# Peptides against a protein of PDB entry 5YCA, part 75

Target 1, 132 residues: chain A of PDB entry 5YCA
Amino acid sequence: RSLPAERNPLYKDDTLDHTPLIPKCRAQVIEFPDGPATFVRLKCTNPESKVPHFLMRMAKDSSISATSMFRSAFPKATQEEEDLEMRWIRDNLNPIEDKRVAGLWVPPADALALAKDYSMTPFINALLEASS

## One batch from the design tools (peptide; made by RFdiffusion4, then SolubleMPNN)

Design b2_p16_5_s3 (from b2_p16_5, 5 letters changed)
Fold by OpenDDE base, seed 5:
Order: C-alpha cells, then sequence, then structure tokens
Structure b2_p16_5_s3 (fold): chain B 132 residues (1-132), chain A 16 residues (1-16)
C-alpha cells in the first residue's frame, strides 16, 4: 500500500503521553432508526489548517472509525488514496460492518495497528481509555 | 461518515 505523502502535523510525535487527551474525549448518544447508540469522540484540530476532525469510537464494542483516522491523518489525501487504504484494511485487518454508520470501522487492536502506521498512537489510546 | 457527523453535536467540544 501507499499512504499519502503529507500527514497532519498534529501527529508529528507518536511517543507523547496520551493521558492528557483522555479528558478531551466526549461521549454522545446518537439516535438511529433501531435505537440509540453511544459514541466517544475526540476532537483533533490540525494545527496548520485549524480544521477539526473527530476520531470516533463506538462505546458498545470499542470499534474505531478507520475512515476518521485516515481523514484526520491525511488531510490532503485523494479519494483514490483513501479507497486504496480502505481496501488494504479490508484485506489485511478485521473491519466491522455496521449499516448504521458510514466509513470503515475496526476493532481496538486493529485501530492501534493503524495508529502506528498513521503516527496517532497517543490519540487512539486516549480514545480507547476514555469513559462512555 | 458524513451522515454520522450530521448527528454529532459540536457543542460537546465547546462547553465547559
Amino acid sequence: as target 1 above (132 residues)
Amino acid sequence: LEELLEKISYKLFNED
């Protein structure tokens, strides 16, 4: 696979302590046709563009939106690059299909694997440890 | 993801 060349400068240091990020997370109940579901979100603001992206976790099974990770990590990625990465995830990881939500979602272990690739480990650790 | 984002209240990050 080929990841986009430019990465969000927010993720320049994958070794930072994730603890300060935990209280930045927020839980929200969202209504769906089949009932409510709780999500945990972490607002990640690109320090250059000032554009925020929300990393998202489903509270029920701690699935993480790989799509949100990718879009946050690679703000200038093309649709082709995203499609390529999502196909790679489908072929190499264990994504979860949930018709209620858009994007590709992965279990915690896969999310952490992607976090290494995207240099997002502190943010994903915080998202996973936050209360719901 | 856009559909989900439409359901998300951005106020969660703008409140104390």
Scores: peptide ipSAE 0.041, ipTM 0.692, DockQ to the pose 0.188; fails the geometry check
Fold by OpenDDE base, seed 3:
Structure b2_p16_5_s3 (fold): chain B 132 residues (1-132), chain A 16 residues (1-16)
Amino acid sequence: as target 1 above (132 residues)
Amino acid sequence: LEELLEKISYKLFNED
């Protein structure tokens, strides 16, 4: 597969300590037709453009939004590039179907595999370790 | 997705 050429400069160093990011995560209960669900979010701001994106985790099973990861990592990606990557994820990883939420969600192990590809491992580790 | 994420993000991160 071919990932977008330009990556968010926030993710220039994949080896940074993730622990300072843990307390920056926030949990929120969202009401759905079939009941409430808790999400954990981490605000990630592009240091050059100052545009924020939010990484998302479902608290109960630790599923991570691959869509949120991609959009944060590649802010200049085209819709075609996103569609191509989401198709690759469906074909090569283990996405979870949840009719309540939009985007493509993956289990923790798959999220960490994507994090390595997108150079955002510290941020995904922090998101997974944060309390809910 | 964008509408949902935007609504949630503004509520939580701009609450203080």
Scores: peptide ipSAE 0.039, ipTM 0.687, DockQ to the pose 0.197
Fold by OpenDDE base, seed 2:
Structure b2_p16_5_s3 (fold): chain B 132 residues (1-132), chain A 16 residues (1-16)
Amino acid sequence: as target 1 above (132 residues)
Amino acid sequence: LEELLEKISYKLFNED
């Protein structure tokens, strides 16, 4: 597949130690029609544009929002590029279609696979290890 | 449903 050409410079090094990012994660309880659910989020700020994006994890099953990952990794991506990648994920990985939430969510192993593709491994490791 | 998802999306991706 073809990923967007420009990547968030925050993710220039996929091999950095993730442990300093763990305490930067925050839990958030969100109310849904069927009850509350806890999410863990990590604020990721593009060092050039200063635009923040939140990486998101469902606390209960550790599903990660692939949508949040993509939007953070590729700040200049078009909607068509995002749609293409989400379709690729749907066709090649094991996404969860949760009707309660927006975006495409994937299990931890898939998230780490995407993280490698997007050069986000430290951030996803931190997000997965953070407490809720 | 779409509006709800959009609002949830905002909470998930854009809320401070």
Scores: peptide ipSAE 0.036, ipTM 0.678, DockQ to the pose 0.707
Fold by OpenDDE base, seed 1:
Structure b2_p16_5_s3 (fold): chain B 132 residues (1-132), chain A 16 residues (1-16)
Amino acid sequence: as target 1 above (132 residues)
Amino acid sequence: LEELLEKISYKLFNED
């Protein structure tokens, strides 16, 4: 597969300490047709464009939105590039099916694999370690 | 899809 050429400069260094990001995460219970669910999210602002994206985790099983990861990492990606990546995830990783929420969601191990590919490891580590 | 993700995101706590 091929990933978009331009990456969010927020993710220029995949080796940074993630622990300072943990307290920046926020948890909240939201209501769905089949009942409440707790989510944890981390605001990620592109330091150049100042456009924010929110990385999201389902607290119960730690599933993470791959779609939100991709959109944060690749702010200038085309729809075609996103579609190709989501298809790759479906074919190569272990996404979950959850009709309550939009986008493609993956378990923690897959999220960390994607984080490595997208240079987002500190942010995903923080999101996974944050309390709910 | 973007609109749906945005709607979900806005339901979550926004204070930094």
Scores: peptide ipSAE 0.040, ipTM 0.701, DockQ to the pose 0.252

Design b2_p16_5_s4 (from b2_p16_5, 9 letters changed)
Fold by OpenDDE base, seed 3:
Structure b2_p16_5_s4 (fold): chain B 132 residues (1-132), chain A 16 residues (1-16)
Amino acid sequence: as target 1 above (132 residues)
Amino acid sequence: MEEELKKISERLFTED
């Protein structure tokens, strides 16, 4: 596969200590017609453009939004590039099926594999360790 | 019905 050429400068160093990011995560309960669900979110701001994106985890099973990861890592990507990557994830990883959530979501091990590819390992580790 | 559920969850991407 071919990832977008320009990456968010927030993720220039994949070796950073993730622990300072843990308390920056926030839990949020969303009320659906068929019942509530808790999500954990981490606000990630591009240090150059100042545009924020939210990384997100389902509290119950720790599934991570691959869509949120891609959009944060590659803020100038086209819709075609996103569609191509989401198709690759469907073909090569193990995305979940959940009728309540928009975009593509993957289990923790797959999220960490993507984090390595996108150079955002500290941020995904923090998101996975945060309380809910 | 599924479309409405996903519409609700889309707020997770943008709501601050």
Scores: peptide ipSAE 0.654, ipTM 0.934, DockQ to the pose 0.811
Fold by OpenDDE base, seed 5:
Structure b2_p16_5_s4 (fold): chain B 132 residues (1-132), chain A 16 residues (1-16)
Amino acid sequence: as target 1 above (132 residues)
Amino acid sequence: MEEELKKISERLFTED
């Protein structure tokens, strides 16, 4: 696979302490026809463009939206590049199956693997450790 | 339908 050339400058340092990000996470309850589900979200703002993206975790099983990670890490990526990466994730990782959620979601270990690839480990660690 | 469920969850990407 080939990741997009330009990465969000928010993720320039993959080694930063994640703990200050934990209280920035927010839980949100979404009402579905079959009942409510809680998600934990972290607002990540590109320091140059000022465009925010939300990283999200399912509270129940800690699955992380790989789609949100990719879009935040590579804000100028084409749809073709996203499709390529999502196919790679399907072929090489273990995305979950949940009819309620849009995009591709992966378990915590896979999310951390992607975080390393996208240089956003502190943000995913914070998202995983935040309370719901 | 599944499409409606996913549409609901699309809010997670954009809603502040």
Scores: peptide ipSAE 0.656, ipTM 0.934, DockQ to the pose 0.813
Fold by OpenDDE base, seed 2:
Structure b2_p16_5_s4 (fold): chain B 132 residues (1-132), chain A 16 residues (1-16)
Amino acid sequence: as target 1 above (132 residues)
Amino acid sequence: MEEELKKISERLFTED
């Protein structure tokens, strides 16, 4: 598949040590009608544009928002490009089904696969290891 | 309702 041409320069090196990112993650409880759910979020700021994006994990099952990953990795992507990638994920990976959450969420293994594609491995590792 | 649930969780993308 084809990914957007321009990638967030924050992700120029996929091999960096992820451990310094772990304490930057923050847990947040969201109250839903059927009960609370905890999410872990990592603020990722594009060093050029200074625009932040939040990567996010469900604390309970460690599912990670593929949508957030894509938007952070490819800040200049069109909606069409995002739609194409999300469809690819649906067709090739194992996104979860959760009526509570917006966007597409994937299990940890899939998130790491995407992280490799998007050059975000340290950030996803940190997000997965952070406490909730 | 699913739409309302997603509206709630949408804050995860933007809220600082």
Scores: peptide ipSAE 0.657, ipTM 0.934, DockQ to the pose 0.813
Fold by OpenDDE base, seed 4:
Structure b2_p16_5_s4 (fold): chain B 132 residues (1-132), chain A 16 residues (1-16)
Amino acid sequence: as target 1 above (132 residues)
Amino acid sequence: MEEELKKISERLFTED
């Protein structure tokens, strides 16, 4: 697969300690017609453009939004590049099935695999360890 | 209905 050429400079160092990011995460309850669901979110601001993106985890099963990871890591990606990556994820990883959530969501192990590819391991580790 | 559910969850991507 081919990932976009330009990556968010926020993720220039994949080896940083993730623990300072844990208290930056925030739990949020969303009310759906079929019941409430809790999500944990981490605001990630591009230090160059100052544009924020939110990484997110389902509290119940720790599934993480791959779509949000991609958009944060590659803010200048084309729709075609995103579609290509999402297809790759479907073909090579184990995305979940949940009719409530927009975009593609993956289990923790898959999220960490993507995090390595996108150079955002500290952020995903923090998101996974945060309380809900 | 599924589309409405996803529309609700889309706020997770942008709401601050």
Scores: peptide ipSAE 0.655, ipTM 0.934, DockQ to the pose 0.821

Design b2_p16_6_s1 (from b2_p16_6, 9 letters changed)
Fold by OpenDDE base, seed 3:
Structure b2_p16_6_s1 (fold): chain B 132 residues (1-132), chain A 16 residues (1-16)
Amino acid sequence: as target 1 above (132 residues)
Amino acid sequence: MAPMSLDELEALFESQ
């Protein structure tokens, strides 16, 4: 598959220690029509553009938003490029489409596989280890 | 019942 050419400079080094990022994660309860759900989130700011995106995990089953990972990693990606990657995820990983929040959500193992591809392993490790 | 968009969820995160 082809990933976008330009990556968020925040993720230039995939070998960084993830532990300092753990306390930067936050848990938040969100109200939905069918009841509340807790998310763990990590605010990731592009050091060049200063535009933030949130990485996010569902507390209940540890599913992580693959769509949010992609959008954070590739700030200049087109909708076509996103659609192409989401199709690849459907074909090669184990995503779910949640009725409460849009995008593709993947289990922890798949999230780590994507993190390697997107050069954001420290951030996903921190997100997975943070308390809810 | 349509799912909440990721942009909307991020806005909620920013509010706290």
Scores: peptide ipSAE 0.751, ipTM 0.950, DockQ to the pose 0.931
Fold by OpenDDE base, seed 5:
Structure b2_p16_6_s1 (fold): chain B 132 residues (1-132), chain A 16 residues (1-16)
Amino acid sequence: as target 1 above (132 residues)
Amino acid sequence: MAPMSLDELEALFESQ
């Protein structure tokens, strides 16, 4: 597959220690029509553009938003490029489509596989280890 | 009912 050419400079080094990022994660209860759900989120700001995106985990089953990972990693990606990657994820990983929140959600192992591809392993490790 | 968009969820995160 072909990933977008320009990556968020926040993710320049995939080998950094993730532990300093754990305290930066936050748990938040969101109200939905069928009841409340807790998410763990990590605010990731592009150091050049200063535009933030959130990485996010469902607290209950530890599913990670693959779509949000992609949007954070590739801030200049087109909708076509996103659609292409989401199709790849459907074909090669184990995503789910949640009834409450849009996009593709993947289990921890798949999230870490994507994190390696997007050079954001420390951020996903922190998100997975943070308390809910 | 349609799921909440990721943009809407991010807005809720920013509000806290």
Scores: peptide ipSAE 0.751, ipTM 0.950, DockQ to the pose 0.929
Fold by OpenDDE base, seed 4:
Structure b2_p16_6_s1 (fold): chain B 132 residues (1-132), chain A 16 residues (1-16)
Amino acid sequence: as target 1 above (132 residues)
Amino acid sequence: MAPMSLDELEALFESQ
């Protein structure tokens, strides 16, 4: 498949040690109409544009927002490019659409597969290992 | 009820 041409320079090296990123993760309880839910989040700032995005995991089942991964990795992507990638994820991985938060959410194994494609492996490993 | 947008969730994260 085709991915957007410009990638966030934060993710230039997929081989870095992830452990220093673990303490940068934060857990937060969010209130929803059907009750509270805990998320683990990691703030990722593009070193050139200074625009931040959050990578995020549901604490309950460790599902990770694939949509947020894509938006962080490809900050200049068009809506069409995002839609094409989300369709690919639906066709090739095991995403869920959560009733509380929009976008596609994927299990840890799928998140790591995407992380390899997006050159985000250290960040996703840290997000998965952080406590809630 | 429609799900919360990712932008809205990120705003909540920033507020903490």
Scores: peptide ipSAE 0.750, ipTM 0.950, DockQ to the pose 0.916
Fold by OpenDDE base, seed 2:
Structure b2_p16_6_s1 (fold): chain B 132 residues (1-132), chain A 16 residues (1-16)
Amino acid sequence: as target 1 above (132 residues)
Amino acid sequence: MAPMSLDELEALFESQ
């Protein structure tokens, strides 16, 4: 598949130690019509553009927003590029479309696979290891 | 119910 040409410079090195990012994660309870749900989130700011994005994990099943990963990794991606990647994820991974929050949510193994593709492994490792 | 958008969720995160 084809990924967008420009990647968030925050993710220039996929091999960095993730542990310093763990304490930067935060848990937050969000109220939904069917009840509360806890999310673990990590604020990721593009060092060049200063535009932030949150990476996010559902605490209960550790599902991670693949859509948010993509948007963070590829800040200049077109909607068409996002749609193509989301389609690829549907076809090749194990995403769910959650009734509470939009986008594709993927299990930890899939998230790490995407993280490798997007060069953001330390961030996803931290997100997965953080407490809820 | 319709799902919350990611932008809406991020806004809630930012509010804390």
Scores: peptide ipSAE 0.751, ipTM 0.951, DockQ to the pose 0.909

Design b2_p16_6_s2 (from b2_p16_6, 7 letters changed)
Fold by OpenDDE base, seed 2:
Structure b2_p16_6_s2 (fold): chain B 132 residues (1-132), chain A 16 residues (1-16)
Amino acid sequence: as target 1 above (132 residues)
Amino acid sequence: LPPLSLDELEAIFESE
């Protein structure tokens, strides 16, 4: 696969300690037609553009939004590039297409695999370790 | 019902 050329400079160093990011995560209960669901979220702001994206985890099964990871990591990606990556995820990982929230949601191990590819391991580690 | 878009979910997060 081919990932977009430009990556969010927030993710320039994949080796940083993730622990300072844990307290920046927030849990939030959201009401859906089939009942409440708790999400853990981490607001990630591109230091150059100042545009934020949320990384997000479903608390119950620890699924992470791969789509949100991609959008945060590659702020100038085209829809075609996103679609290509989402197809790759479908073919190579174990994504869930949730009825409540759009995009592809992946289990923790898959999220960490993507995090390596997107250079955002500290952020995903923090998101996974945060309380819900 | 259709799922929330990620933009809609982010809007909910921003509203806290």
Scores: peptide ipSAE 0.765, ipTM 0.956, DockQ to the pose 0.902
Fold by OpenDDE base, seed 4:
Structure b2_p16_6_s2 (fold): chain B 132 residues (1-132), chain A 16 residues (1-16)
Amino acid sequence: as target 1 above (132 residues)
Amino acid sequence: LPPLSLDELEAIFESE
């Protein structure tokens, strides 16, 4: 498949040690109509544009927002490019659509596969290892 | 009631 041409320079090196990022993660309880849910989040700021995005994990089942990964990795992607990638994820990985929060959420193994494609492996490893 | 958008969730994160 094709991915957007311009990638967030934050993710220039996929081989970085992830452990220094673990303490930067934060857990937060969010109240929903059907009860509380805990999320673990990592704030990722594009060093050129200064625009932040959050990478995020559902604490209960470790599902990670693939949509948020895409938006962080490809800050100038069009909606059409995002839709195309989300369709690819549906066809090739094991996403879920949660009734509480929008986008596609994927299990840890799928998240790491995407992280390799998007060059953001250290950030996803840190997010997965952080406490909730 | 529709799910929260990712933008809405990020706004909640930023408020903490």
Scores: peptide ipSAE 0.764, ipTM 0.956, DockQ to the pose 0.920
Fold by OpenDDE base, seed 3:
Structure b2_p16_6_s2 (fold): chain B 132 residues (1-132), chain A 16 residues (1-16)
Amino acid sequence: as target 1 above (132 residues)
Amino acid sequence: LPPLSLDELEAIFESE
């Protein structure tokens, strides 16, 4: 597959220690028509553009938003590029389409595989280890 | 009912 050419400079070094990011994660309960659900989130700000995006995990099953990972990693990606990557995820990983929140959600192992591809490993490790 | 968009979810996170 072909990923976008420009990546968020926040993710320039995939080898950094993830532990300082753990206390930056926060849990939040969101109310839905069928009841409440808890999410763990990590605010990631592009140091160049100063535009923030949230990485997010469902507390119940630890699934991670792959769509949010992609949008954070590739700030100048087109909708076409996102669609292509989401199709690749459907074909090669184990995504879930949740009725409550849009986008593709993937289990922890798949999230770490994507993190390697997007150079986001420290951030996804922190998100997975944070308490809910 | 449609699912909550990611943009809407992020807005909720920002409002804390």
Scores: peptide ipSAE 0.763, ipTM 0.956, DockQ to the pose 0.894
Fold by OpenDDE base, seed 5:
Structure b2_p16_6_s2 (fold): chain B 132 residues (1-132), chain A 16 residues (1-16)
Amino acid sequence: as target 1 above (132 residues)
Amino acid sequence: LPPLSLDELEAIFESE
């Protein structure tokens, strides 16, 4: 598959220690028609553009938004590039299409595989270890 | 009801 050419400079070093990011994560309860659900989120600001994105985990099953990972990693990606990557994820990983929140959500192992591809490993490790 | 968009969810996160 072909990933977008330009990546968020926030993710330039995939080898950094993730532990300092853990306390930056926040848990939040969101109300849905079928009841409340807790999300763990990590605000990630592009140091060049100053545009923030949230990485996010559903607390109950630890699934992580692959779509949000992609959007944070590739700020100049086209919709077509996103669609291609989401199709790849659907065909090669184990995504869930949740009825409450849009995008593809993947289990922790898949999230870490994507994190390696997107150079986001410290951020995803922190998100997975954070309290809910 | 349709699912929340990711933009909508991020807006909720920014509000708290």
Scores: peptide ipSAE 0.764, ipTM 0.956, DockQ to the pose 0.934

Design b2_p16_6_s3 (from b2_p16_6, 6 letters changed)
Fold by OpenDDE base, seed 2:
Structure b2_p16_6_s3 (fold): chain B 132 residues (1-132), chain A 16 residues (1-16)
Amino acid sequence: as target 1 above (132 residues)
Amino acid sequence: MEPMSLEELEAIFESE
């Protein structure tokens, strides 16, 4: 696969200590037609453009939004590039299409694999370790 | 049922 050329400068160093990010995560109960669900979220702001994206984890099964990861990592990606990556994820990882929230959601191990590819490891580690 | 968009979920997060 071919990932977008430009990456969010927030993720320039994949080796940083993740622990300072843990307290920045927030748990939030979201109301859905079939009942409430808790998400853990981490606001990630592109230091250049100042555009924020939320990384997000479902508290119930620790699934993480791969789509949100991609959008945060590659702020200038085209829809075609996103679609291509989502297809790759479907073909190579273990995503779910959740009935409550759109996009592809992946289990923790897959999220960490993507994090390595996107240079987001500290952020995903923090998101996974944060309380819900 | 139709899933909530990520954009909508992010908006809810921002409102908190």
Scores: peptide ipSAE 0.762, ipTM 0.953, DockQ to the pose 0.895
Fold by OpenDDE base, seed 4:
Structure b2_p16_6_s3 (fold): chain B 132 residues (1-132), chain A 16 residues (1-16)
Amino acid sequence: as target 1 above (132 residues)
Amino acid sequence: MEPMSLEELEAIFESE
C-alpha cells in the first residue's frame, strides 16, 4: 500500500526508548449516553506545526484508535489517503467500529504493526503500558 | 445513538 509522503517529524526515530513517555499518558473517564468509559490518552504535538493530536486507548479492552494514529502520523494527508488506509486496515487487520467513538479501533498487536509502518512504535508502547 | 467524533473526544481531552 501507499502511505502519505509527509510524516509528522515527531516520529523521526522509531528506535527511541518509550519509557519516558509512559508518565506523560493520562487516564480519563468520559461520559457517554450509555454510561462512562475510561480512556488512556497521550498528547502528541507536531514540533514543526505545533498542532496536537491525541493517541488514545480504551482502558476496558486495550483497543487503540488507528484513525487517530494515522492522523497524527500524516498531518497533511488527504481524505482520500485516509480512506484508502482505513480500507487497507479493514482488509488486513482486525479492527472494530465502536458504537461510542468513531473511527477504526484495533487490538494491541495490530496497533504495534501500524506503529511500525508509521514510525511511532515508542509512542504506542508507552500508551499500552500506561496505567488506567 | 451516533458515535462521538474523534475531534469531539480530543476536545474533551484537551479541556481535561
Scores: peptide ipSAE 0.761, ipTM 0.952, DockQ to the pose 0.861
Fold by OpenDDE base, seed 5:
Structure b2_p16_6_s3 (fold): chain B 132 residues (1-132), chain A 16 residues (1-16)
Amino acid sequence: as target 1 above (132 residues)
Amino acid sequence: MEPMSLEELEAIFESE
């Protein structure tokens, strides 16, 4: 597959220690029509554009938003590029479409596979290890 | 029920 050419400079080094990012994660209870659900989130700000995005994990099953990962990693991606990647994820990984929140959500192992592809490994490790 | 958009969820996160 072909990923977008330009990546968020926040993710220039995939080998950094993730532990300093753990305390930056926050747990939050969100109210939905069918009841509350807890999410763990990590605010990631592009150091050049100053535009933030949130990486996010469902506390209950540790599913991570692949769509949010993609949008954070590739800030200049077109909708067509996003659609292409989401189709790839459907065909090659094990995503779910959650009834509460849109986008594709993937289990931890798939999230780490994507993190390697997007150069986001420290951030996803931190998100997975943070308390809920 | 319609799922919440990611943009809406991010807005809720920003409010905290």
Scores: peptide ipSAE 0.761, ipTM 0.953, DockQ to the pose 0.905
Fold by OpenDDE base, seed 3:
Structure b2_p16_6_s3 (fold): chain B 132 residues (1-132), chain A 16 residues (1-16)
Amino acid sequence: as target 1 above (132 residues)
Amino acid sequence: MEPMSLEELEAIFESE
């Protein structure tokens, strides 16, 4: 597969300690037609553009939004590039299409595999370790 | 039921 050329400069160093990011995560209850669900979120701001994106985990099963990871890592990606990566995820990982929230959601092990590819391992480690 | 968009969910997060 071919990932977008430009990556969010926030993720320039994949080897940084993740522990300072843990207290920056927040748990939040969201109301849906079928009832409430808790998410853990981490606000990630691009240091150049100052545009924020949220990384997010479903508290119930620890699924991570792969779509949100991609959009945060590659802020200048085209819709075609996103579609290509989402197809790769469907073919190679174990994504779930949730009834409550759009996009592809992946289990923790798959999220960490993507994090390595996107150079955002510290952020996903923190998101997974944070309490809900 | 139609799922909530990621953009809508992010907007809710920003409201907190």
Scores: peptide ipSAE 0.760, ipTM 0.952, DockQ to the pose 0.871

